Peptides against a protein of PDB entry 5ZK1. Designs and how they scored, part 44

Target 1, 52 residues: chain A of PDB entry 5ZK1
Amino acid sequence: KREVRLMKNREAARECRRKKKEYVKCLENRVAVLENQNKTLIEELKALKDLY
Target 2, 52 residues: chain A of PDB entry 5ZK1 as posed
Amino acid sequence: KREVRLMKNREAARESRRKKKEYVKCLENRVAVLENQNKTLIEELKALKDLY

## One batch from the design tools (peptide; made by RFdiffusion4, then SolubleMPNN)

Design b2_p23_3_s1 (from b2_p23_3, 9 letters changed)
Fold by OpenDDE base, seed 5:
Structure b2_p23_3_s1 (fold): chain B 52 residues (1-52), chain A 23 residues (1-23)
Amino acid sequence: as target 1 above (52 residues)
Amino acid sequence: EEKKLQEELEELERKLKELEEKI
C-alpha cells in the first residue's frame, strides 16, 4: 500500500536525523576533549621552556 | 534543519582533523 511506504519513509527520515544529531554530539564532545588536552600540553611546554 | 545539522557536522569533522594533525 502507498500509505505504508510513505509512513516507513517518514520513520526512516526521523531515524536518520536522530542518528546524525547523536553523531554531531559525539564529535562536539571529542573536539572539546582534544582542545582541552592541546591547551594543557601547550601550557606545560611553555612552562618547561620558561625554565631554560 | 537537516542542512544546518550537516554544516555543523562538516565543521566539527574539520576541527577534529586539525586537532589530530597537531598531536
Scores: peptide ipSAE 0.092, ipTM 0.679, DockQ to the pose 0.039
Fold by OpenDDE base, seed 2:
Structure b2_p23_3_s1 (fold): chain B 52 residues (1-52), chain A 23 residues (1-23)
Amino acid sequence: as target 1 above (52 residues)
Amino acid sequence: EEKKLQEELEELERKLKELEEKI
């Protein structure tokens, strides 16, 4: 009984770490996209301001 | 390990929020 509980806890801890790493990778990709979009919008706004 | 992943997650969630508020 104790060994089966320890095995299930180790499996649950591995699955928790896997899900957290996948979520972190999704956020890293979203941040990189938004940083590039923000940079482009700032460059476009600057170009428009330099015309007036 | 789990603490480092939590610290990185909280940093990325803050950066995401700050970028979404600027768009």
Scores: peptide ipSAE 0.096, ipTM 0.683, DockQ to the pose 0.039
Fold by OpenDDE base, seed 3:
Structure b2_p23_3_s1 (fold): chain B 52 residues (1-52), chain A 23 residues (1-23)
Amino acid sequence: as target 1 above (52 residues)
Amino acid sequence: EEKKLQEELEELERKLKELEEKI
């Protein structure tokens, strides 16, 4: 009984780490997209201000 | 390992919130 519970806990901990790594990668991609969008908007606003 | 991945997650969630508040 104890060994089966320890095996199931080890499998659950591996799956938890896998899901968390996938979520971190999703957040990294979202942050990179938003940082690039903000950079582009700042550059466009600068180009408009330098024209007038 | 799990602590480092938690700290990274919390940092990315903070950065995401700060970027969403600027849009």
Scores: peptide ipSAE 0.098, ipTM 0.684, DockQ to the pose 0.040
Fold by OpenDDE base, seed 4:
Order: C-alpha cells, then structure tokens, then sequence
Structure b2_p23_3_s1 (fold): chain B 52 residues (1-52), chain A 23 residues (1-23)
C-alpha cells in the first residue's frame, strides 16, 4: 500500500510540473503576440500623428 | 525549481492582464 501511494504521488507531481510548463509556454507565446501587436499599433499611431 | 516556475507564471499572468487592459 505505501509504495503504490508514493508512486501515484510521484506521477501526480510529474503531471503537475508538465501542465505548469505547458501553461507557462502558452502565456509566453500570448504575451509575445500581444507585445508585437501593441508595438505595431503604437508605430501606426505615431505614423498617423506625424501626418497631421 | 517549482517556486521559480510559479514566480514566472505570476509575472506572465500580470503582464497579460496589463496588455489586455490597454486594448
């Protein structure tokens, strides 16, 4: 009984670390896309302000 | 290691929220 509980706990801890790493990577990608979009929009807004 | 990943996650979640509030 104890060994099976320790095995299941070790498997659960590995799965939690995997899911956290996948979620961090998803957030990193989303932040990078939004930062690039924000940069482009700021550059477009500057170009429009320089025309008026 | 797990603490560093949690601190990085919380920083990225803050940055995401700040970017979504600017749109």
Amino acid sequence: as target 1 above (52 residues)
Amino acid sequence: EEKKLQEELEELERKLKELEEKI
Scores: peptide ipSAE 0.098, ipTM 0.687, DockQ to the pose 0.039

Design b2_p23_3_s2 (from b2_p23_3, 8 letters changed)
Fold by OpenDDE base, seed 5:
Structure b2_p23_3_s2 (fold): chain B 52 residues (1-52), chain A 23 residues (1-23)
Amino acid sequence: as target 1 above (52 residues)
Amino acid sequence: ELKKLKEELEELERKLKELEEKI
């Protein structure tokens, strides 16, 4: 009984670390996309203001 | 780490929305 609980705890801890790494990578990708979109929109807004 | 990336994402989402509302 104790050994099975320790094995399941080690597996759950590995899975928790994997899921956390995948979630961080998802957030990093969203940040990079939003940074690029914000940069493009700022450049477009600046170009429009320089025309008037 | 994870908290900082969430705060940064939420800030960029706000800035994007403010820019889209200004166009």
Scores: peptide ipSAE 0.022, ipTM 0.533, DockQ to the pose 0.026
Fold by OpenDDE base, seed 4:
Structure b2_p23_3_s2 (fold): chain B 52 residues (1-52), chain A 23 residues (1-23)
Amino acid sequence: as target 1 above (52 residues)
Amino acid sequence: ELKKLKEELEELERKLKELEEKI
């Protein structure tokens, strides 16, 4: 019984670390997309202001 | 790290929305 509890705890700790890494990667990808969209929109707004 | 990245994401989401409202 003790060994099975220690094994399950090790598995849960591995899964928690995996989920955290996946969540960080998802946030990093969202940041990179939003940075690119902001850059494009700022460039478009500048080009529009330079026409008027 | 995770807290900073969330704060940066929320700031970029606000800036994106403010830019979209100006178009």
Scores: peptide ipSAE 0.020, ipTM 0.505, DockQ to the pose 0.026
Fold by OpenDDE base, seed 3:
Structure b2_p23_3_s2 (fold): chain B 52 residues (1-52), chain A 23 residues (1-23)
Amino acid sequence: as target 1 above (52 residues)
Amino acid sequence: ELKKLKEELEELERKLKELEEKI
């Protein structure tokens, strides 16, 4: 009984670490998209200000 | 780690919204 519980706990801990890594990667991709959008908007706002 | 990335996303989302409101 104890060994089976320890095995299931190890499997659950591996799956928790996998899900955490995938979630971090999703956040990193979203950060990179928002940084690029902010850069584009700043460049567009600058180009508009340089016309007036 | 995850808290810092959430805080950074929330900051970038605020900055993006503030820039979109200026266009």
Scores: peptide ipSAE 0.019, ipTM 0.463, DockQ to the pose 0.026
Fold by OpenDDE base, seed 2:
Structure b2_p23_3_s2 (fold): chain B 52 residues (1-52), chain A 23 residues (1-23)
Amino acid sequence: as target 1 above (52 residues)
Amino acid sequence: ELKKLKEELEELERKLKELEEKI
């Protein structure tokens, strides 16, 4: 029936949007961690360079 | 949006590796 196909399409579209939002949030969290790690390593490298 | 965040992640992963190789 046409109505069952339209219902399944709406459910699939909701699930696709949910998965995309979760994947964006995972990337944003990983970016924030790597930005902080890079900042710390740059500060450590500067401190080591200022000793020599 | 997603493409930009992937490109930024790949850039930060490269910079992190280059810094770890200098320590």
Scores: peptide ipSAE 0.021, ipTM 0.522, DockQ to the pose 0.026

Design b2_p23_3_s3 (from b2_p23_3, 9 letters changed)
Fold by OpenDDE base, seed 3:
Structure b2_p23_3_s3 (fold): chain B 52 residues (1-52), chain A 23 residues (1-23)
Amino acid sequence: as target 1 above (52 residues)
Amino acid sequence: ELKKLLEELRRLERELEELEKKI
């Protein structure tokens, strides 16, 4: 029936949106870690330049 | 949205690699 195909398409679209949201959250967490590491490396480079 | 986050990750990965080469 057409209705069963539309129901399965709606379920697949919900699952695709869920997986996309989880992937975005993983990328946002990785960006935040890299920004913190970059900040630490810049602070260490400044401290070394102020010592010599 | 996703393309922008992937571009930002690739930017930060390059910036970190360039900083690590200076230490």
Scores: peptide ipSAE 0.023, ipTM 0.469, DockQ to the pose 0.026
Fold by OpenDDE base, seed 2:
Structure b2_p23_3_s3 (fold): chain B 52 residues (1-52), chain A 23 residues (1-23)
Amino acid sequence: as target 1 above (52 residues)
Amino acid sequence: ELKKLLEELRRLERELEELEKKI
């Protein structure tokens, strides 16, 4: 019984680390997309202001 | 690491929403 509980805890800790790595990668990708969108919107707003 | 990325993401989300309201 004790060994099975320790094995399940090690598996749960591995899965928690895997999910955390995937979540960080998802946030890094969202930051990169939002930085590019923000840059594009600033460039478009500048181009519109330079026309008036 | 994770807290900084969450703070940066929330900053960029607000900056985009403010720019979209000006177009």
Scores: peptide ipSAE 0.023, ipTM 0.473, DockQ to the pose 0.026
Fold by OpenDDE base, seed 5:
Structure b2_p23_3_s3 (fold): chain B 52 residues (1-52), chain A 23 residues (1-23)
Amino acid sequence: as target 1 above (52 residues)
Amino acid sequence: ELKKLLEELRRLERELEELEKKI
């Protein structure tokens, strides 16, 4: 039936949007962790250079 | 949006690997 195909397509499109949102949030969290690690490593390298 | 975040992540990963090699 055409109606059942349209319902399944709407459900698949909702699930695709949900999965995309969760993947973006995972990438944003990983970027924030790497930015903090990069900042810490730069500060440590600066402190080591200021000792010599 | 998604492509920009993937490019940013790959940039920060390379920058971290280069900093870790200098310690």
Scores: peptide ipSAE 0.023, ipTM 0.493, DockQ to the pose 0.026
Fold by OpenDDE base, seed 4:
Structure b2_p23_3_s3 (fold): chain B 52 residues (1-52), chain A 23 residues (1-23)
Amino acid sequence: as target 1 above (52 residues)
Amino acid sequence: ELKKLLEELRRLERELEELEKKI
């Protein structure tokens, strides 16, 4: 029984590390999208201001 | 690390919302 509990804890710790890595990757991708959208919106706002 | 990325996301989300309101 103790060894099975230690095995399940090791599996849960591996899964927690996997989920954390996936979450960080999701955040990094969302940052990159928002940075690109901000750049486009700033360029569009600049182009509009240069017309008036 | 993870806290900085969450703070950066929240900053960029606010900056986007403020830019979208100006268009």
Scores: peptide ipSAE 0.023, ipTM 0.482, DockQ to the pose 0.026

Design b2_p23_3_s4 (from b2_p23_3, 7 letters changed)
Fold by OpenDDE base, seed 5:
Structure b2_p23_3_s4 (fold): chain B 52 residues (1-52), chain A 23 residues (1-23)
Amino acid sequence: as target 1 above (52 residues)
Amino acid sequence: ELAELQRELEELEEKLKKLEEEI
């Protein structure tokens, strides 16, 4: 009984680390997309202000 | 390892929040 509980705890800890790495990668991708969109919008707003 | 991933996650969540407040 104790050894099976320790094995399951080690498996759950490995899965928790994997899920956290996947979530971090999802946030990194979302931040990179939003930073690029914000940069594009600022450049477009600057180009519009330079016309008037 | 777990404490590094937790710090990186908190930093990215704070960056995401700032970008959402600037739009």
Scores: peptide ipSAE 0.038, ipTM 0.607, DockQ to the pose 0.039
Fold by OpenDDE base, seed 4:
Structure b2_p23_3_s4 (fold): chain B 52 residues (1-52), chain A 23 residues (1-23)
Amino acid sequence: as target 1 above (52 residues)
Amino acid sequence: ELAELQRELEELEEKLKKLEEEI
């Protein structure tokens, strides 16, 4: 009984770390996409302002 | 490890919030 509880706790801790790493990677990708979109929009807005 | 991932998460959530406020 004790060994099975320790095994399940180790498995739950591994799964918790895996889910956190996947969520962080999802946020990193979202931030990188938004930063690139914002940069492109700012560059387009500057190019439009330089024409007028 | 878990505390590093928590700090990185908080930094990314704050970056995301700033980018959402600029849009």
Scores: peptide ipSAE 0.050, ipTM 0.632, DockQ to the pose 0.038
Fold by OpenDDE base, seed 1:
Structure b2_p23_3_s4 (fold): chain B 52 residues (1-52), chain A 23 residues (1-23)
Amino acid sequence: as target 1 above (52 residues)
Amino acid sequence: ELAELQRELEELEEKLKKLEEEI
């Protein structure tokens, strides 16, 4: 039936959008961690350079 | 839209790649 095919397509499209949002959130968290690590390492390198 | 999430994903993947190349 056409209605069952349209329902399955709507469910598949909802699941595809859910997985993409979860992946974007994983990348946002990874970027935030790496930006903070990079900032800390630059501050530590600057503090070591200011001692010499 | 799905197209907005695709653009944001491509921007974050490129930003992640640059940060991994700097470490």
Scores: peptide ipSAE 0.048, ipTM 0.627, DockQ to the pose 0.039
Fold by OpenDDE base, seed 2:
Structure b2_p23_3_s4 (fold): chain B 52 residues (1-52), chain A 23 residues (1-23)
Amino acid sequence: as target 1 above (52 residues)
Amino acid sequence: ELAELQRELEELEEKLKKLEEEI
């Protein structure tokens, strides 16, 4: 039936959007952690260079 | 909706790649 195929396509499209939103949130968290780590490492490297 | 999430993914993946290359 055409209606069953259209329903399954709408369900699959909703599930694809859900999975993409979860993956975006994982990348946002990982970027925020790496940006903070890089900032800390750069500040520590400056403090070490200013001692010599 | 799907095109906006795809752009945001590509931007975050490129930021992540640059930050991983700096470590």
Scores: peptide ipSAE 0.029, ipTM 0.564, DockQ to the pose 0.039

Design b2_p23_5_s1 (from b2_p23_5, 12 letters changed)
Fold by OpenDDE base, seed 1:
Structure b2_p23_5_s1 (fold): chain B 52 residues (1-52), chain A 23 residues (1-23)
Amino acid sequence: as target 1 above (52 residues)
Amino acid sequence: ERRELKRELKEAEKEAEKRIEEL
Protein backbone atom coordinates (compact mmCIF):
# COMPACT_ATOMS: atom_id res chain seq x y z
CA LYS B 1 0.00 0.00 0.00
CA ARG B 2 2.69 2.67 0.91
CA GLU B 3 4.80 2.06 -2.26
CA VAL B 4 1.73 2.41 -4.56
CA ARG B 5 0.87 5.78 -2.88
CA LEU B 6 4.48 7.01 -3.37
CA MET B 7 4.41 5.91 -7.06
CA LYS B 8 1.05 7.74 -7.66
CA ASN B 9 2.43 10.89 -5.94
CA ARG B 10 5.56 10.81 -8.19
CA GLU B 11 3.35 10.42 -11.31
CA ALA B 12 1.04 13.29 -10.17
CA ALA B 13 4.10 15.52 -9.50
CA ARG B 14 5.50 14.75 -13.03
CA GLU B 15 2.10 15.55 -14.63
CA CYS B 16 1.78 18.79 -12.57
CA ARG B 17 5.26 19.94 -13.80
CA ARG B 18 4.34 19.03 -17.44
CA LYS B 19 1.01 20.97 -17.29
CA LYS B 20 2.79 23.99 -15.70
CA LYS B 21 5.44 24.03 -18.52
CA GLU B 22 2.71 23.85 -21.23
CA TYR B 23 0.67 26.63 -19.55
CA VAL B 24 3.78 28.90 -19.28
CA LYS B 25 4.57 28.32 -23.00
CA CYS B 26 0.95 29.20 -23.91
CA LEU B 27 1.17 32.45 -21.86
CA GLU B 28 4.57 33.40 -23.43
CA ASN B 29 3.12 32.92 -26.94
CA ARG B 30 -0.01 34.97 -26.04
CA VAL B 31 2.14 37.81 -24.58
CA ALA B 32 4.32 37.90 -27.75
CA VAL B 33 1.21 38.05 -30.03
CA LEU B 34 -0.50 40.79 -27.94
CA GLU B 35 2.72 42.89 -27.76
CA ASN B 36 3.10 42.66 -31.56
CA GLN B 37 -0.60 43.54 -32.15
CA ASN B 38 -0.33 46.55 -29.78
CA LYS B 39 2.80 47.82 -31.64
CA THR B 40 1.01 47.53 -35.01
CA LEU B 41 -2.14 49.31 -33.69
CA ILE B 42 -0.03 52.16 -32.21
CA GLU B 43 1.83 52.58 -35.56
CA GLU B 44 -1.53 52.63 -37.44
CA LEU B 45 -2.90 55.26 -34.97
CA LYS B 46 0.25 57.42 -35.53
CA ALA B 47 -0.08 57.15 -39.33
CA LEU B 48 -3.79 58.10 -39.04
CA LYS B 49 -2.94 61.14 -36.84
CA ASP B 50 -0.28 62.33 -39.36
CA LEU B 51 -3.11 62.60 -42.01
CA TYR B 52 -4.95 65.33 -39.99
CA GLU A 1 7.48 32.48 -13.58
CA ARG A 2 3.62 32.79 -14.08
CA ARG A 3 3.67 35.99 -11.94
CA GLU A 4 6.59 37.39 -13.99
CA LEU A 5 4.74 36.80 -17.31
CA LYS A 6 1.69 38.63 -15.84
CA ARG A 7 3.99 41.56 -14.84
CA GLU A 8 5.60 41.67 -18.32
CA LEU A 9 2.11 41.73 -19.94
CA LYS A 10 1.01 44.54 -17.57
CA GLU A 11 4.21 46.51 -18.37
CA ALA A 12 3.55 46.12 -22.15
CA GLU A 13 -0.08 47.34 -21.60
CA LYS A 14 1.20 50.40 -19.67
CA GLU A 15 3.75 51.21 -22.39
CA ALA A 16 0.98 50.99 -25.03
CA GLU A 17 -1.24 53.33 -22.92
CA LYS A 18 1.63 55.89 -22.67
CA ARG A 19 2.15 55.81 -26.46
CA ILE A 20 -1.61 56.42 -26.96
CA GLU A 21 -1.52 59.39 -24.50
CA GLU A 22 1.41 60.87 -26.54
CA LEU A 23 -0.94 60.96 -29.63
Scores: peptide ipSAE 0.025, ipTM 0.409, DockQ to the pose 0.096
Fold by OpenDDE base, seed 4:
Structure b2_p23_5_s1 (fold): chain B 52 residues (1-52), chain A 23 residues (1-23)
Amino acid sequence: as target 1 above (52 residues)
Amino acid sequence: ERRELKRELKEAEKEAEKRIEEL
C-alpha cells in the first residue's frame, strides 16, 4: 500500500510540473503575440496621427 | 530522429496554440 501511494504521488507531481510548464509557455507565447499586436497598432495609430 | 523531433515540436506548438485560444 505505501509504495503504490508514493508511486502515484510521484506521477501526480510529474504531471503537475508538466502542466504548469505548458501553461507558462502558453502565457509567454500569448504575451509575445499581444505585445507584437500592440506595437503594430501603436505604430499604425502614430502613422495616422502624423497624417493629420 | 530529425523528422520525429520536428513532428513532436509541431504537435506541441499546435497544443500550445489551442491552449492560447482557450484563454
Scores: peptide ipSAE 0.021, ipTM 0.364, DockQ to the pose 0.046
Fold by OpenDDE base, seed 2:
Structure b2_p23_5_s1 (fold): chain B 52 residues (1-52), chain A 23 residues (1-23)
Amino acid sequence: as target 1 above (52 residues)
Amino acid sequence: ERRELKRELKEAEKEAEKRIEEL
């Protein structure tokens, strides 16, 4: 009985760490995309202002 | 980690808004 509880706890801890790592990676990718889009939009707005 | 990435995203959004207001 004790060994089975320790095994299930180790599996749950591995799955918790995996889900946390995947969620962090998803947020990092979203930040990188939004930062690049914002940079492009600011450069386009600046180029439009320099025409007037 | 998760709270830091949410702060960094909000800071990047706020910096982009300021740069648009300066245009």
Scores: peptide ipSAE 0.023, ipTM 0.410, DockQ to the pose 0.096
Fold by OpenDDE base, seed 3:
Structure b2_p23_5_s1 (fold): chain B 52 residues (1-52), chain A 23 residues (1-23)
Amino acid sequence: as target 1 above (52 residues)
Amino acid sequence: ERRELKRELKEAEKEAEKRIEEL
């Protein structure tokens, strides 16, 4: 009984670490896209200000 | 294992991309 509980706990801990890594990667990708969009919008706003 | 991790990673990447496109 104890060894089966330790095995299930190790599996659950691996799955928890996997899900956490995927969530962090999702946030990192979101940050990179938002930073790129903000950069583009700032460049477009500069180009528009240089026309007037 | 390694092939499953690669599939799950690719699925998580697609779910992330969808959540970015919905913003």
Scores: peptide ipSAE 0.029, ipTM 0.423, DockQ to the pose 0.079

Design b2_p23_5_s2 (from b2_p23_5, 11 letters changed)
Fold by OpenDDE base, seed 1:
Structure b2_p23_5_s2 (fold): chain B 52 residues (1-52), chain A 23 residues (1-23)
Amino acid sequence: as target 1 above (52 residues)
Amino acid sequence: SRRKSKEELKKAEEEAKKRIAEL
């Protein structure tokens, strides 16, 4: 029936929005970790260069 | 805007390149 299809579509649309929000949050966390790692590696490379 | 996001990414890449060149 049409109503059951509309209900399933509303559920799928809610789940799609939830998954998209979680994916964006995962990317934001990964960017923050990589930015911190890059900062540390740059500081370590500078400290090594200042020794030679 | 897609243009603003591309400009922000390009700026971040240029800042990263400057920081590497300062090593």
Scores: peptide ipSAE 0.032, ipTM 0.376, DockQ to the pose 0.085
Fold by OpenDDE base, seed 3:
Structure b2_p23_5_s2 (fold): chain B 52 residues (1-52), chain A 23 residues (1-23)
Amino acid sequence: as target 1 above (52 residues)
Amino acid sequence: SRRKSKEELKKAEEEAKKRIAEL
């Protein structure tokens, strides 16, 4: 009984760390996409201002 | 699904990179 509980706890802890790492990576990728989109929008706004 | 959302984010990243390279 004790060893099975320790095994399940080690599995749950591995899965928790995996999910946290995947969540951080998803946020990092979303930030990179938003930064690139904002850069493009700022450059397009500059190009439009330079026409007037 | 988590796979579809990852593929969509990757597509949006590549589209944003292409648009920046065209400016």
Scores: peptide ipSAE 0.029, ipTM 0.441, DockQ to the pose 0.053
Fold by OpenDDE base, seed 2:
Structure b2_p23_5_s2 (fold): chain B 52 residues (1-52), chain A 23 residues (1-23)
Amino acid sequence: as target 1 above (52 residues)
Amino acid sequence: SRRKSKEELKKAEEEAKKRIAEL
């Protein structure tokens, strides 16, 4: 009985760490996309302003 | 913490809006 509880706890802890890592990676990817989009839009706005 | 990450994201969005308003 004790060993089965320790095994289930180890599995739950592995799954918790996996989900946290995937969530962080998803946020990092979303930040990188938004930063790139913002950079492009700022460069386009500058180029338009420099024409007038 | 999730709160700190949300505050950091909001700050980055506000800084990006300032840069756009200064153009």
Scores: peptide ipSAE 0.027, ipTM 0.433, DockQ to the pose 0.098
Fold by OpenDDE base, seed 4:
Structure b2_p23_5_s2 (fold): chain B 52 residues (1-52), chain A 23 residues (1-23)
Amino acid sequence: as target 1 above (52 residues)
Amino acid sequence: SRRKSKEELKKAEEEAKKRIAEL
């Protein structure tokens, strides 16, 4: 009984670490997209201001 | 599916880039 509980805990801990890594990667990708959008909007706003 | 979520994320990145390039 103890060994089975330890095995299940190790599996749950591996799955938790996997889910956390996937979540962080999703956030990193979302941040990179938003940062690119923000840079472009800033560049467009600058180009518009440089015309006036 | 992990493949579908990766494809959806890539599409959203490409759509965001297109909207940016159309401005």
Scores: peptide ipSAE 0.026, ipTM 0.425, DockQ to the pose 0.055

Design b2_p23_5_s3 (from b2_p23_5, 16 letters changed)
Fold by OpenDDE base, seed 2:
Structure b2_p23_5_s3 (fold): chain B 52 residues (1-52), chain A 23 residues (1-23)
Amino acid sequence: as target 1 above (52 residues)
Amino acid sequence: EIRELKRELKEAEKRAEERIKQL
């Protein structure tokens, strides 16, 4: 009985680490997209300001 | 440009949300 509980805990801990890694990779991709968009919008705002 | 960036953002957010729903 104890060994089965320890096995299930190890499996749950592996799955938790997998899910966390996938979530972090999703956030990293979102940050990279937002940083690129923010850079482009700042460049467009500078170009518009230099026209007036 | 701004309309394309809004489309790309919306598509990136949709992909991110679909990935979050699978967690």
Scores: peptide ipSAE 0.029, ipTM 0.407, DockQ to the pose 0.029
Fold by OpenDDE base, seed 5:
Structure b2_p23_5_s3 (fold): chain B 52 residues (1-52), chain A 23 residues (1-23)
Amino acid sequence: as target 1 above (52 residues)
Amino acid sequence: EIRELKRELKEAEKRAEERIKQL
């Protein structure tokens, strides 16, 4: 009984670390996307302002 | 340029959504 609980805990801890790594990588991608969108919008707004 | 940036953005969003579904 104890050994099976320790094995399941090790598996759950590996899966928790995997999920956390995938979540961080998802957030990093979303930040990079939003930063690029904001940069493009700021450049477009600047170009429009320089026409007037 | 703008068409390529829109494609890269859409591919990046798709990769993010696929990772959310795996969580």
Scores: peptide ipSAE 0.026, ipTM 0.393, DockQ to the pose 0.030
Fold by OpenDDE base, seed 1:
Structure b2_p23_5_s3 (fold): chain B 52 residues (1-52), chain A 23 residues (1-23)
Amino acid sequence: as target 1 above (52 residues)
Amino acid sequence: EIRELKRELKEAEKRAEERIKQL
C-alpha cells in the first residue's frame, strides 16, 4: 500500500511539472508578442510626435 | 499599421487562451 501511494505521488509531481512548463512557455510567448508590438507602437507614436 | 498589430495581438491572445484552457 505505501509503495503504490509513493508511485502515484511521483506520477502526479511529474505531471504537475509538465503542466507548469507548458503554462510558462505559453506566457513567455504571449509576453514576447506583446513586448514586440508595444515597442513598435511606441516607435510609431514617437515618429508621429517628432512631426509636430 | 496599428490595425494590423491589433489583429495579430488578438489572434496571439486567442491562441494563448486556448492553450491555457487545455492545461
Scores: peptide ipSAE 0.025, ipTM 0.412, DockQ to the pose 0.029
Fold by OpenDDE base, seed 4:
Structure b2_p23_5_s3 (fold): chain B 52 residues (1-52), chain A 23 residues (1-23)
Amino acid sequence: as target 1 above (52 residues)
Amino acid sequence: EIRELKRELKEAEKRAEERIKQL
């Protein structure tokens, strides 16, 4: 009984670390996307202001 | 250029959303 519980806990801890790594990678990708969008929008807004 | 960047961006967003749904 104890060994099976320790095995399941090790598996759950590995899966928790995997999910956390995938979550961070998803956030990093979303940040990079939003930063690029904001950069483009700021450049477009500057170009429009330089026309007036 | 701008149309390609918008496509790549939309594809990157779709990949991010698919990963969020799998968490």
Scores: peptide ipSAE 0.027, ipTM 0.407, DockQ to the pose 0.030

Design b2_p23_5_s4 (from b2_p23_5, 14 letters changed)
Fold by OpenDDE base, seed 2:
Structure b2_p23_5_s4 (fold): chain B 52 residues (1-52), chain A 23 residues (1-23)
Amino acid sequence: as target 1 above (52 residues)
Amino acid sequence: EIRKLEEEKKEAEKRAEERIKEL
């Protein structure tokens, strides 16, 4: 009985670490896209401001 | 099932990288 509980805990801990790594990777990709979009929008706003 | 989810994830990552290169 104790060994089966320890095995299930190790499996649950591996799955928790996997899900956390996937979530962090999705956030890193979203941050990279938003940072690039923000740079482009700031450059477009500067170009429009230099025309007036 | 797991292989299909890994393929869909890889395609979503490619579409995100293409959109980053167009900006």
Scores: peptide ipSAE 0.024, ipTM 0.363, DockQ to the pose 0.071
Fold by OpenDDE base, seed 3:
Structure b2_p23_5_s4 (fold): chain B 52 residues (1-52), chain A 23 residues (1-23)
Amino acid sequence: as target 1 above (52 residues)
Amino acid sequence: EIRKLEEEKKEAEKRAEERIKEL
């Protein structure tokens, strides 16, 4: 039936949008962690440089 | 299946936030 094919296409499109949203959120979280680590490392390097 | 993936994701987010607080 045409209706079943349209339902399956809507389900697949919802799942594709869900997976894309999860991938973007994973990248955003990874960027936030790396930005924080870089700030801490830059502050530690400044503190070490101010000791000499 | 969806509930397990949501739980695993929430645990991964929590572990990332804990690591950010230790830095």
Scores: peptide ipSAE 0.024, ipTM 0.385, DockQ to the pose 0.083
Fold by OpenDDE base, seed 4:
Structure b2_p23_5_s4 (fold): chain B 52 residues (1-52), chain A 23 residues (1-23)
Amino acid sequence: as target 1 above (52 residues)
Amino acid sequence: EIRKLEEEKKEAEKRAEERIKEL
């Protein structure tokens, strides 16, 4: 019984670390996307302001 | 298997970047 509980705990801890890594990576990708969009929009807004 | 997941990831990142360039 004790060994099975320790095995399940180790598996759950591995899965928790995996899910956390995937979540962070999803956030990093979303941040990079939003930063690029913001950069483009800021450049477009500058180009429009330089026309007026 | 890991290589396929890395490739599918790279393709998903590329598709996201392409959709951003269309905006």
Scores: peptide ipSAE 0.021, ipTM 0.349, DockQ to the pose 0.065
Fold by OpenDDE base, seed 5:
Structure b2_p23_5_s4 (fold): chain B 52 residues (1-52), chain A 23 residues (1-23)
Amino acid sequence: as target 1 above (52 residues)
Amino acid sequence: EIRKLEEEKKEAEKRAEERIKEL
């Protein structure tokens, strides 16, 4: 019984680390997309202001 | 079972990325 509990704890700790890595990667991708969109919108707003 | 959950997650991630690109 003790060995089975230790095995399940090791598996749960591996899964927790995996999920955390996947969540960070998803946030990094979302940040990169939003930074690119904001850059484009700022460039478009500058180009519009330079016309007036 | 694990492979199906990994595939469903990859499809959900792809759909979320597509929606973010449309904005």
Scores: peptide ipSAE 0.024, ipTM 0.380, DockQ to the pose 0.085

